# Peptides against a protein of PDB entry 3H8D, part 94

Target 1, 122 residues: chain A of PDB entry 3H8D
Amino acid sequence: DMKRQQRFFRIPFIRPADQYKDPQNKKKGWWYAHFDGPWIARQMELHPDKPPILLVAGKDDMEMCELNLEETGLTRKRGAEILPRQFEEIWERCGGIQYLQSAIESRQARPTYATAMLQNLL

## One batch from the design tools (peptide; made by RFdiffusion4, then SolubleMPNN)

Design b2_p17_4_s2 (from b2_p17_4, 6 letters changed)
Fold by OpenDDE base, seed 5:
Structure b2_p17_4_s2 (fold): chain B 122 residues (1-122), chain C 122 residues (1-122), chain A 17 residues (1-17)
Amino acid sequence: as target 1 above (122 residues)
Amino acid sequence: as target 1 above (122 residues)
Amino acid sequence: MVIEPVPEPEPIPEVVP
């Protein structure tokens, strides 16, 4: 049901290559997730030195978080949860609307809250 | 209806006495609000040099925000909206549970989402 | 005097689950 709780999360990450560098030399990326109920609907990764990665359920399942929301522990991780707009603003800037739209049109996107909202927008 | 959207906001403020001081000498307080739909249900003020102020609808109406949510512009003010837990954590620390409970018991509190949640807790 | 709100704090550094 589309009445499922929509929850959004953001976590910083360090590139593997920077893992053992001094703190000042570690460049942080950002991992974003949108959960439509227990399952991820959208994932987004901001990198310090390469284009953002956008992922949507159905199309990019193999590259997305496979854990359900409870399993991630994100809801219990201080500072991880963000407001919808904090996700959407970045999503929009990264071309997420077009990305999701294309996935819908190609019938690759699994129906989620995100797909429904976009369909209402267009 | 208790299905109303619960939204929370936080805004810093400077004490009137510090208004014209140099930036380094301005001590910030924090203004918090919980809106149950369009109307405020709880308000909270953290001060740098005095006890927190807790306010609940029905009991403290004259001291609380009289604007409806739309009128405040808070939903459009970047960085103002916060997660429920960001409000509740401070509310709890400030003795908000007991404050609201007392207001309910004295029949001063107007029914809100907050009163309902507390009644479910007790 | 109410000033503009400060942005929400950045997440605590952690690894992706």
Scores: peptide ipSAE 0.017, ipTM 0.492, DockQ to the pose 0.150
Fold by OpenDDE base, seed 3:
Structure b2_p17_4_s2 (fold): chain B 122 residues (1-122), chain C 122 residues (1-122), chain A 17 residues (1-17)
Amino acid sequence: as target 1 above (122 residues)
Amino acid sequence: as target 1 above (122 residues)
Amino acid sequence: MVIEPVPEPEPIPEVVP
């Protein structure tokens, strides 16, 4: 739905195991989110020591952000919001197009802006 | 068309009359652009000494950027690209919704992402 | 197969210059 605002965010994170370690021992990852209106449509996690994680609504709901956008406070977090292309560039690099396509084809993906966009490009 | 990338830009400018003045005598304005794919859909100019200028494709083509996005070099200009909301916030504040609506109703606006978005919200 | 949910990342403060 073109009515819904597409907003993208990125925040750094540390692994739970590193939470209480000294700063030099904390390996930083990056958490990405695409919100289609109030709800997350895609999520992506870049890790310092393992492959990226790609997640799409409908398929991976249990592993994705369960808060609505306002609840996250991301819109009020300085530097968290990123340009669409800043998300898409990494998404594409990580094989997100193929991942989402497979989720659509297997009927695991719920309809979102992301699914619509992909289907329009095919 | 959801296929087309929506990209937004902002660059500072000085008035032609101030071009050769000392820096302290140069009043800075802000030039905003919304590109719907390769072509500008909306343009906006904030001035230090006069009302904002709002421009929409179809109606104001002669006063708008005539270069395609790639030709502008804006995508390669550091700090020029802005978030959609950074454009929309100012657009709305300046009465852009009403301006675009009037352009649509008078059949002066050419179809763009902006026109479609507005019509979907009504 | 039991899938353990991956916890949400622990945000760290961003240093903004």
Scores: peptide ipSAE 0.023, ipTM 0.570, DockQ to the pose 0.039
Fold by OpenDDE base, seed 2:
Structure b2_p17_4_s2 (fold): chain B 122 residues (1-122), chain C 122 residues (1-122), chain A 17 residues (1-17)
Amino acid sequence: as target 1 above (122 residues)
Amino acid sequence: as target 1 above (122 residues)
Amino acid sequence: MVIEPVPEPEPIPEVVP
């Protein structure tokens, strides 16, 4: 059902290791999520001190948010929702197209809106 | 093809009659558009001194933007693109669901993502 | 090989104006 609502979110996060440090020592990362309907399709993490993390449904489920969209409360969090392009621009810059492509080719990716769009893009 | 990208835009506008007035006398309205892929599906205009205008593809083509999305330059206009919900919230408040429903029932609405979503909502 | 899942990030509260 490709009529599912595509929604994108971005929130700042602190690394677990920094959780109890002084504020000045809590380095802020950015957590991105693409929800294909209620379920996450892509997740991306930007870190101040390490390479971006790209995650795609099916392949990286254990490393991705396990909550459905409503359970996350993201739709209720002011400033969390972003435009599709705001996600995609970062996704592209981080090599997300190639990453998802590889996941599809390896048969690791779960079919999502993201996979469908990529299939058309290629 | 329900995989078309749904994009929403909002820009301020000045009424033609106010075009050459002093800035303080140029009342600002808001122009909203929903593009279902390259083509507009819904248009909405909020005015400071008259009721909102709701327009749906097929029914109101002559009153709607005739440019495709790329031709509008909206994707290049900073601050123009808005979240789907930012459009939908206003659409709903203005009676857009009923308006589109009526257009569908009268067979005036051109099939779009908007019509498809409404069919599911009802 | 079993890879341990990476913990989810801890969200930072936003300041509400």
Scores: peptide ipSAE 0.023, ipTM 0.556, DockQ to the pose 0.040
Fold by OpenDDE base, seed 1:
Structure b2_p17_4_s2 (fold): chain B 122 residues (1-122), chain C 122 residues (1-122), chain A 17 residues (1-17)
Amino acid sequence: as target 1 above (122 residues)
Amino acid sequence: as target 1 above (122 residues)
Amino acid sequence: MVIEPVPEPEPIPEVVP
């Protein structure tokens, strides 16, 4: 079923290590998520002091959001939801296409909207 | 073909009558559009001093955007594109469901993503 | 009486921050 609603989210995060520091010493990252229906398909994290983290369903389940979209409360968080292209632009810039492609080729990726779209692109 | 990309836009507008008035005397409205692929499917206008205007493809073609989406430049206007729900919420609040339903029943509506979704809803 | 179509609204110029 590739007709599920595709929804994208972005929220800032503070590193746990910085959580209790003064505001001036808190470095913000950005957490991105693509939900293919109720379940996450892709996740991405932009950090101020290390390379981006890219994650795809199947391969990276242990590192990705474990909650159903409704359970996350993201849909109720003002300003969290973003446009598809807002996600895709960063995803592409971070090498997400290659990352997902590799996951597909290695049979690590769970089929999702993201994998289907990539296969259409190739 | 109901697999076309659905895109939604919102831009503020000034009434022509207020266009050349001082800023304090310009009353802003809000112009909404739903594009089903390249062509508009629904349009909505919120006015400060009159009821909302609801328009649907087929029935209201003469009053709706005549340009192809690409021709409008909306996709290149920063902040113009909105999430589907941001459109739908206002649409519903303004009585858009009933409006479109009536247009379908009267055979005035051109089939679009919007009409299909409504038929699924009913 | 034929009612003339309502013209499209005039969008305000984009404000570039």
Scores: peptide ipSAE 0.019, ipTM 0.518, DockQ to the pose 0.044

Design b2_p17_4_s3 (from b2_p17_4, 7 letters changed)
Fold by OpenDDE base, seed 3:
Structure b2_p17_4_s3 (fold): chain B 122 residues (1-122), chain C 122 residues (1-122), chain A 17 residues (1-17)
Amino acid sequence: as target 1 above (122 residues)
Amino acid sequence: as target 1 above (122 residues)
Amino acid sequence: MVIEPPPEPEPIPEVVP
């Protein structure tokens, strides 16, 4: 159950509108994912020209990565995997903890490792 | 212990510089407090012209209300007491949950009802 | 402060063979 391996990934993205512009005209964003075993538990997107997007399992399933971890190929992509704290640092700065909490309080969040970690804050 | 009564309060404040200005020139802020039994556990200040201030017991004691609840007179002030959710809604919006968490992780937070509540998020 | 942008299509990573 909660003994599943927790793995975190980060990859850059460029907006479709910038895809064929000169490099200096391509604004880079960042896509973050926390996988609790095979399935995504949290997703975060940093955009160069709009506020961060935060998504949590259960509440935002339709907007989150639909692929299981193996299907994403992230485990095979050089430089994609990051440390837990590298994810959490951004998550916290973006207000992810309160976002997750609200999803829990409204009964929208699916139980994951991410929700269970809150217990450790006592 | 954690069976202490949780009480929440909100009062307006005006900056010293605005104290003697015309009403239209007085920018109003808001002072919030969560008391865990007799002692303040969380404090929050909304200012009309600067970012919110968040403070938690243990970490920020020297900046927080030094009076016990009875000494403040808040329980006797009409319109001062608010519902828990009225406090929490602002606390969350201001990033209070991650603020408290960081204080816990750094071992600066004093254990209070506020920290213990995180357990309920499972 | 928490910022709530409107929903938008979300990118997914490309499948690596």
Scores: peptide ipSAE 0.019, ipTM 0.327, DockQ to the pose 0.037
Fold by OpenDDE base, seed 5:
Structure b2_p17_4_s3 (fold): chain B 122 residues (1-122), chain C 122 residues (1-122), chain A 17 residues (1-17)
Amino acid sequence: as target 1 above (122 residues)
Amino acid sequence: as target 1 above (122 residues)
Amino acid sequence: MVIEPPPEPEPIPEVVP
């Protein structure tokens, strides 16, 4: 059901090589997730020195979070949850619309809130 | 002084993509460090899906730990400290001897316990 | 065996309890 709660999360990550550097010398990445109800629909990873990684359910399941939302503990992690637009803004900038559209057209995408919204937009 | 205490450490890391998977589906990497007294002399990173990374002081400073040993907290991290041979065995398998030797010959390596030991060996 | 450093993904360290 597309009436499931849509929740978005962001957590930082750093490279092992940067782990034990001064804070100013750490190049921080960002891990983003969109959960459509209990299961992840989209994942995005921003890296300091390489192109973003975009992942959509159905196509990229092996690379995406396989835990349900409650199992991740993200809902209990202070500062992890973000607003929908905070996710979508980055998603759009990274070419997420085209990426998801291509996954739909190739029949690789699992139907999610994201696929439904995109199909309503186009 | 080469009489400084030599200490070795290992900590695991995982890819962000694997963070929220079942434990069996997480491909764990390993971060290794050799400290010659307070400062890092060698660093090594084992990745689950790419070649190991070898780093030596002087040559690879920008990629290596820049904190002193006490600042890292590694000495207080349970299970992080390893025996010298536990580091050296992996170092040797990864071609660390040749890597360090090349850094010495090219005058890129900073003198450390590791460079001294290698020079005594060769 | 001599290993050349490849381009890196960006893993995060695990915390040991």
Scores: peptide ipSAE 0.020, ipTM 0.578, DockQ to the pose 0.046
Fold by OpenDDE base, seed 1:
Structure b2_p17_4_s3 (fold): chain B 122 residues (1-122), chain C 122 residues (1-122), chain A 17 residues (1-17)
Amino acid sequence: as target 1 above (122 residues)
Amino acid sequence: as target 1 above (122 residues)
Amino acid sequence: MVIEPPPEPEPIPEVVP
């Protein structure tokens, strides 16, 4: 359903190991999410000391946000919501297109706005 | 076409009469635009000293942005792009739903994403 | 007297698509 509201979010996170360190010694990561309507379609995590993590609905459900969007409270978190392109730019840079494409081809991906758009792009 | 990219923008403006006044004496207005794909679908202007102006495609073409989105350069203007809800909230508060509905009923509105969404809401 | 609406703000210079 291409009519569903697409919403994107980004929040910083600190590694547990750095939690109680001085600010200068805390390395921030970034958690990204794309919600296709109430449910997550894509997730991404940027880490300071390891490769990005890319996740797509269907394939990576167990590693992704389990709550619907309203349950997360992200919509009420000031500064969390980002523009679509702000997500897509990082997604593409991290190899998200190829990742999602592979998930589709392997029949692991749940159909979402993200899969539909990619199929249009192909 | 519900597949078109919906993009929203907001920029401040200063009244010509206040242009050369001191900053404290400049009253800022706000110009809003909704682009349905390359073409504008809705426009709105908030003024400090008069009622909001609401404009919809088809009905108000002569008063609205005449350039396609790329031609405007808005996508390259830092801070201009806003989230859909940031537009919609103000739109609704200004009576935009009723305004657009009336334009549809009077056959003045050009079909757009905005008209389609409203028709879904009704 | 009909008050003309203010001109639309110019966002940035026109860019060739």
Scores: peptide ipSAE 0.019, ipTM 0.523, DockQ to the pose 0.042
Fold by OpenDDE base, seed 4:
Structure b2_p17_4_s3 (fold): chain B 122 residues (1-122), chain C 122 residues (1-122), chain A 17 residues (1-17)
Amino acid sequence: as target 1 above (122 residues)
Amino acid sequence: as target 1 above (122 residues)
Amino acid sequence: MVIEPPPEPEPIPEVVP
């Protein structure tokens, strides 16, 4: 239900080609996650060398984080948790609203807090 | 056109969480690509800890390799290129035929050598 | 050599005790 806690996280990643390079030559991407209670609702990845990847529950389950929130250890990882707006700002700039809307319209999206919020907006 | 060279590649990756661990504790995934001429037609990722990811041109362009084949350097990377059947065997086992078929039916797939071959098979 | 690495897999953070 919508009483589930909404929590957001961000962690950097280094692409495989850069992982053994000197730090100055490592390009960082950013992985974002929105958890609606124990399960991921939205995922987003910012890459240094390609378009952002947007993923929503129901449509993209196979490509999204498979672990529940507790299993990820994100709640125990210092600096990983971010504010809702820190997620939403990037989500919006990357076209996340349209992406989620399309997933709802195509009946691919699993109902989440995110789908509910969007439907209230639209 | 269908006269374009079909080339297939495979490279390993280490997930971000394992990249700084001792080698014995690094779980390897595998990234597969099918290039239809200069552009990617299919992509597949085998993960040690989650279901395989299947991607097809047209439907999944934003999530697939953005570089043309030459830009990837894959043709210059020793051991990266694989035989067609080495790709197809895994593709089939992962449900790639059904995935591509669905993408064609939904009009999401961009016509490629892969779509043509599938349509000949069915 | 220009390497197009695979897309970074979904990060699975280590469970920090």
Scores: peptide ipSAE 0.019, ipTM 0.366, DockQ to the pose 0.205; fails the geometry check

Design b2_p17_4_s4 (from b2_p17_4, 6 letters changed)
Fold by OpenDDE base, seed 4:
Structure b2_p17_4_s4 (fold): chain B 122 residues (1-122), chain C 122 residues (1-122), chain A 17 residues (1-17)
Amino acid sequence: as target 1 above (122 residues)
Amino acid sequence: as target 1 above (122 residues)
Amino acid sequence: MKIEPVPEPAPIPEVVP
């Protein structure tokens, strides 16, 4: 149901290579998620030293969050939830529209709020 | 309470660098966890191309699983749960005893079943 | 065993002062 609540989250991460370095030498990345109801629809990763990673439900399920929203605890994590535009702005800059579009065209994308919005846009 | 159920899990992962490579070029790592009751006590990561990572509760909380066991879904993930010795064998080979010992000595380790067992051993 | 990988890198909690 496309009427499900759309919620967005962002949390920082440290790359494995920096895990045991001094705090000042730990470059920070960012993990983003879009949940369409209880399940993830899109995931995005900004890295300090490599290209961004874009993931969409259906196509990239094996690489995405496997927990439902409640299980993640994201809703209880202070500062984790962000506004839709805060996600979309980065998504667009990273080529997310084209990425999701291609996933739809190849029949790899699972129908979500995100696919519906994109298909309405085009 | 040291009488809590001790449960162990192992799941594979793909490194970010291999995420979009051909399947044959995706080197697999392994994620291990020891749960002391509902909360993680030890975590371990075997990588295909770098040293193993060892983590213990208290010292490494920020780098470890933040979910309780039920939230992780590990108990419902087919093939994820392993026997205690399957964890301990790798832990020992990776220097886990010394790692945990040092964490105890530095007062960084949170008391868990693992710390209790180690302190009984020494 | 079905492969059910963990995502890498794993996000970490931000330290709140």
Scores: peptide ipSAE 0.023, ipTM 0.422, DockQ to the pose 0.051
Fold by OpenDDE base, seed 2:
Structure b2_p17_4_s4 (fold): chain B 122 residues (1-122), chain C 122 residues (1-122), chain A 17 residues (1-17)
Amino acid sequence: as target 1 above (122 residues)
Amino acid sequence: as target 1 above (122 residues)
Amino acid sequence: MKIEPVPEPAPIPEVVP
């Protein structure tokens, strides 16, 4: 049973309100995703003007990408894929460890690679 | 039996002859490595002034890194790790597929993830 | 013939910022 591949992605996004503004006025955000196999395990959004958004599978499904990895086209998008550490560094800085831990403790987190890794660290 | 992790690295290098020259006169080369678990499977060197060097495990062991991955410190070097596609793109451009194929056919290649992948393509 | 190993390219020392 081959362990599910962990893949991480980052893409820039523009706020809807900025979509029709001049390029110089479009503040770029960053959308991050961790896929545990075909399904997203963690999602993160960095915004210039508001706090980071952290999302974990199970707890935040409605706010997370509903597409499987293949459906997203992220694997085909040049420059979208990032290294695990590139994701984790930001995740950690944003308090992702505590966020995921809390989701586990409250039984809101769906089992994923991310939950498994954290449970082994505690 | 967890499949060995495939990890890819790229670091700049300076030619020995340029080591003591002025920075502007140091021509950067690029050293690439594919590690199949702890051991190197492929190595590649891009030089500004000579053809790329392609090396594969088994055939070119004496010209390749003899250290296991942990011993190299590459996993601890910021910016050293690259995505598989980043390696493969250069590998392909440099004729790495044919090179590895030839090494397999001549029974010079040691079995690695790289050889296995190619054998499935053929 | 002892094939002398081609010396590994010395990594450029990290520019310590």
Scores: peptide ipSAE 0.020, ipTM 0.471, DockQ to the pose 0.041
Fold by OpenDDE base, seed 1:
Structure b2_p17_4_s4 (fold): chain B 122 residues (1-122), chain C 122 residues (1-122), chain A 17 residues (1-17)
Amino acid sequence: as target 1 above (122 residues)
Amino acid sequence: as target 1 above (122 residues)
Amino acid sequence: MKIEPVPEPAPIPEVVP
């Protein structure tokens, strides 16, 4: 249903491998999420020393947040919710359009608001 | 089309009647806008010394912003765009649900994302 | 009855850093 709310979130994270290192060696990454209603449609991870990770529903389900939006508590975390453009700007810069397009063309992407918006643009 | 982007904005304003008064007599109000795609769906005005003004598309077109979103320059004004909840919280507190509902029941409201969301809630 | 448009509010300029 294209009437579902599109909500976007960003939270800092520390990599699991850095969990027990000294604070100066815990390099901050950024976790981005686009929720199409209760379920995640897109996920993006920015890392300080490696390429960004782009993930889209259907193709990358095993690597993406498996919690529905209410279970994440993101809506209750102050400062976590961001504007659509705050997500899309980074998504575009990381090649997200091409990534999602390729997932659609390969029939790996699950239909979401994100896939629908891309299909309207192209 | 329920695929249109829902974008929300808030800007301070000075009332036309205060335009030429001394700075201390220019009382700041707040202008809120909900754009359903390129066209405004809801408008709300908070004033320092009178009740809020609620406006919905179809019913209040002559009192609402007549510029489409691109013409307003709101998307280019830093700090003007707000989260949906930042609009909805004030809308609800001002009786916006009842106002829009009444406009729907009287067949005065133009169908928008806002009318559709209300009809899903009730 | 003549309906006249209500003027839109005048935006306050924001400080540019």
Scores: peptide ipSAE 0.020, ipTM 0.506, DockQ to the pose 0.037
Fold by OpenDDE base, seed 5:
Structure b2_p17_4_s4 (fold): chain B 122 residues (1-122), chain C 122 residues (1-122), chain A 17 residues (1-17)
Amino acid sequence: as target 1 above (122 residues)
Amino acid sequence: as target 1 above (122 residues)
Amino acid sequence: MKIEPVPEPAPIPEVVP
């Protein structure tokens, strides 16, 4: 049901190698998630020194968050939730549209709000 | 002063990408450190799906722990401290001897207990 | 040339018993 609540989250991460560095030398990455209801639809990881990682449900399930949204605690984490556009802007910049489109075309993508929206744009 | 206490530590880590997976799907890595007195001399990272990372003082300072040992809290972390051989065995297996030797030869390595010991073997 | 691997984003340290 596309009536499911679409919620987006972002949390920073640092590299383990940077854990015990001065704050100024800790290169920060960002973990992004789009939840279509209780389950993740898209995940994205921005890294300071490597290409972004894009993940879509169905195709990349084994690399994505397996917890339902409630289990993640993200809804209880201050500052974690972001606006849809805050996710989409980065997603688009990282080539997410093409990535998801390819997953749909190859029949790898599980139907989600994200797949539906993309299909509506085409 | 080579009379400095040599202490070794190991802590597990999981990949950020695995944070929200089931425990069985969280691939565990290991972070190792050798402290020559208050400062790190060698660092090693074992990863589940990529080559081990070896780091030596002087050469890899920017990638290594910048905190002094007390600042890390490792001495207060239960199960973190390991025996020297528990570090050295993995270090050797990962090619650490050759790595450190090369760093010494190229004048990249800072003198540490590790460099001294290696030089004594040669 | 020695290629250094790009570190993964900070793994979350596991609790050490």
Scores: peptide ipSAE 0.020, ipTM 0.588, DockQ to the pose 0.046; fails the geometry check

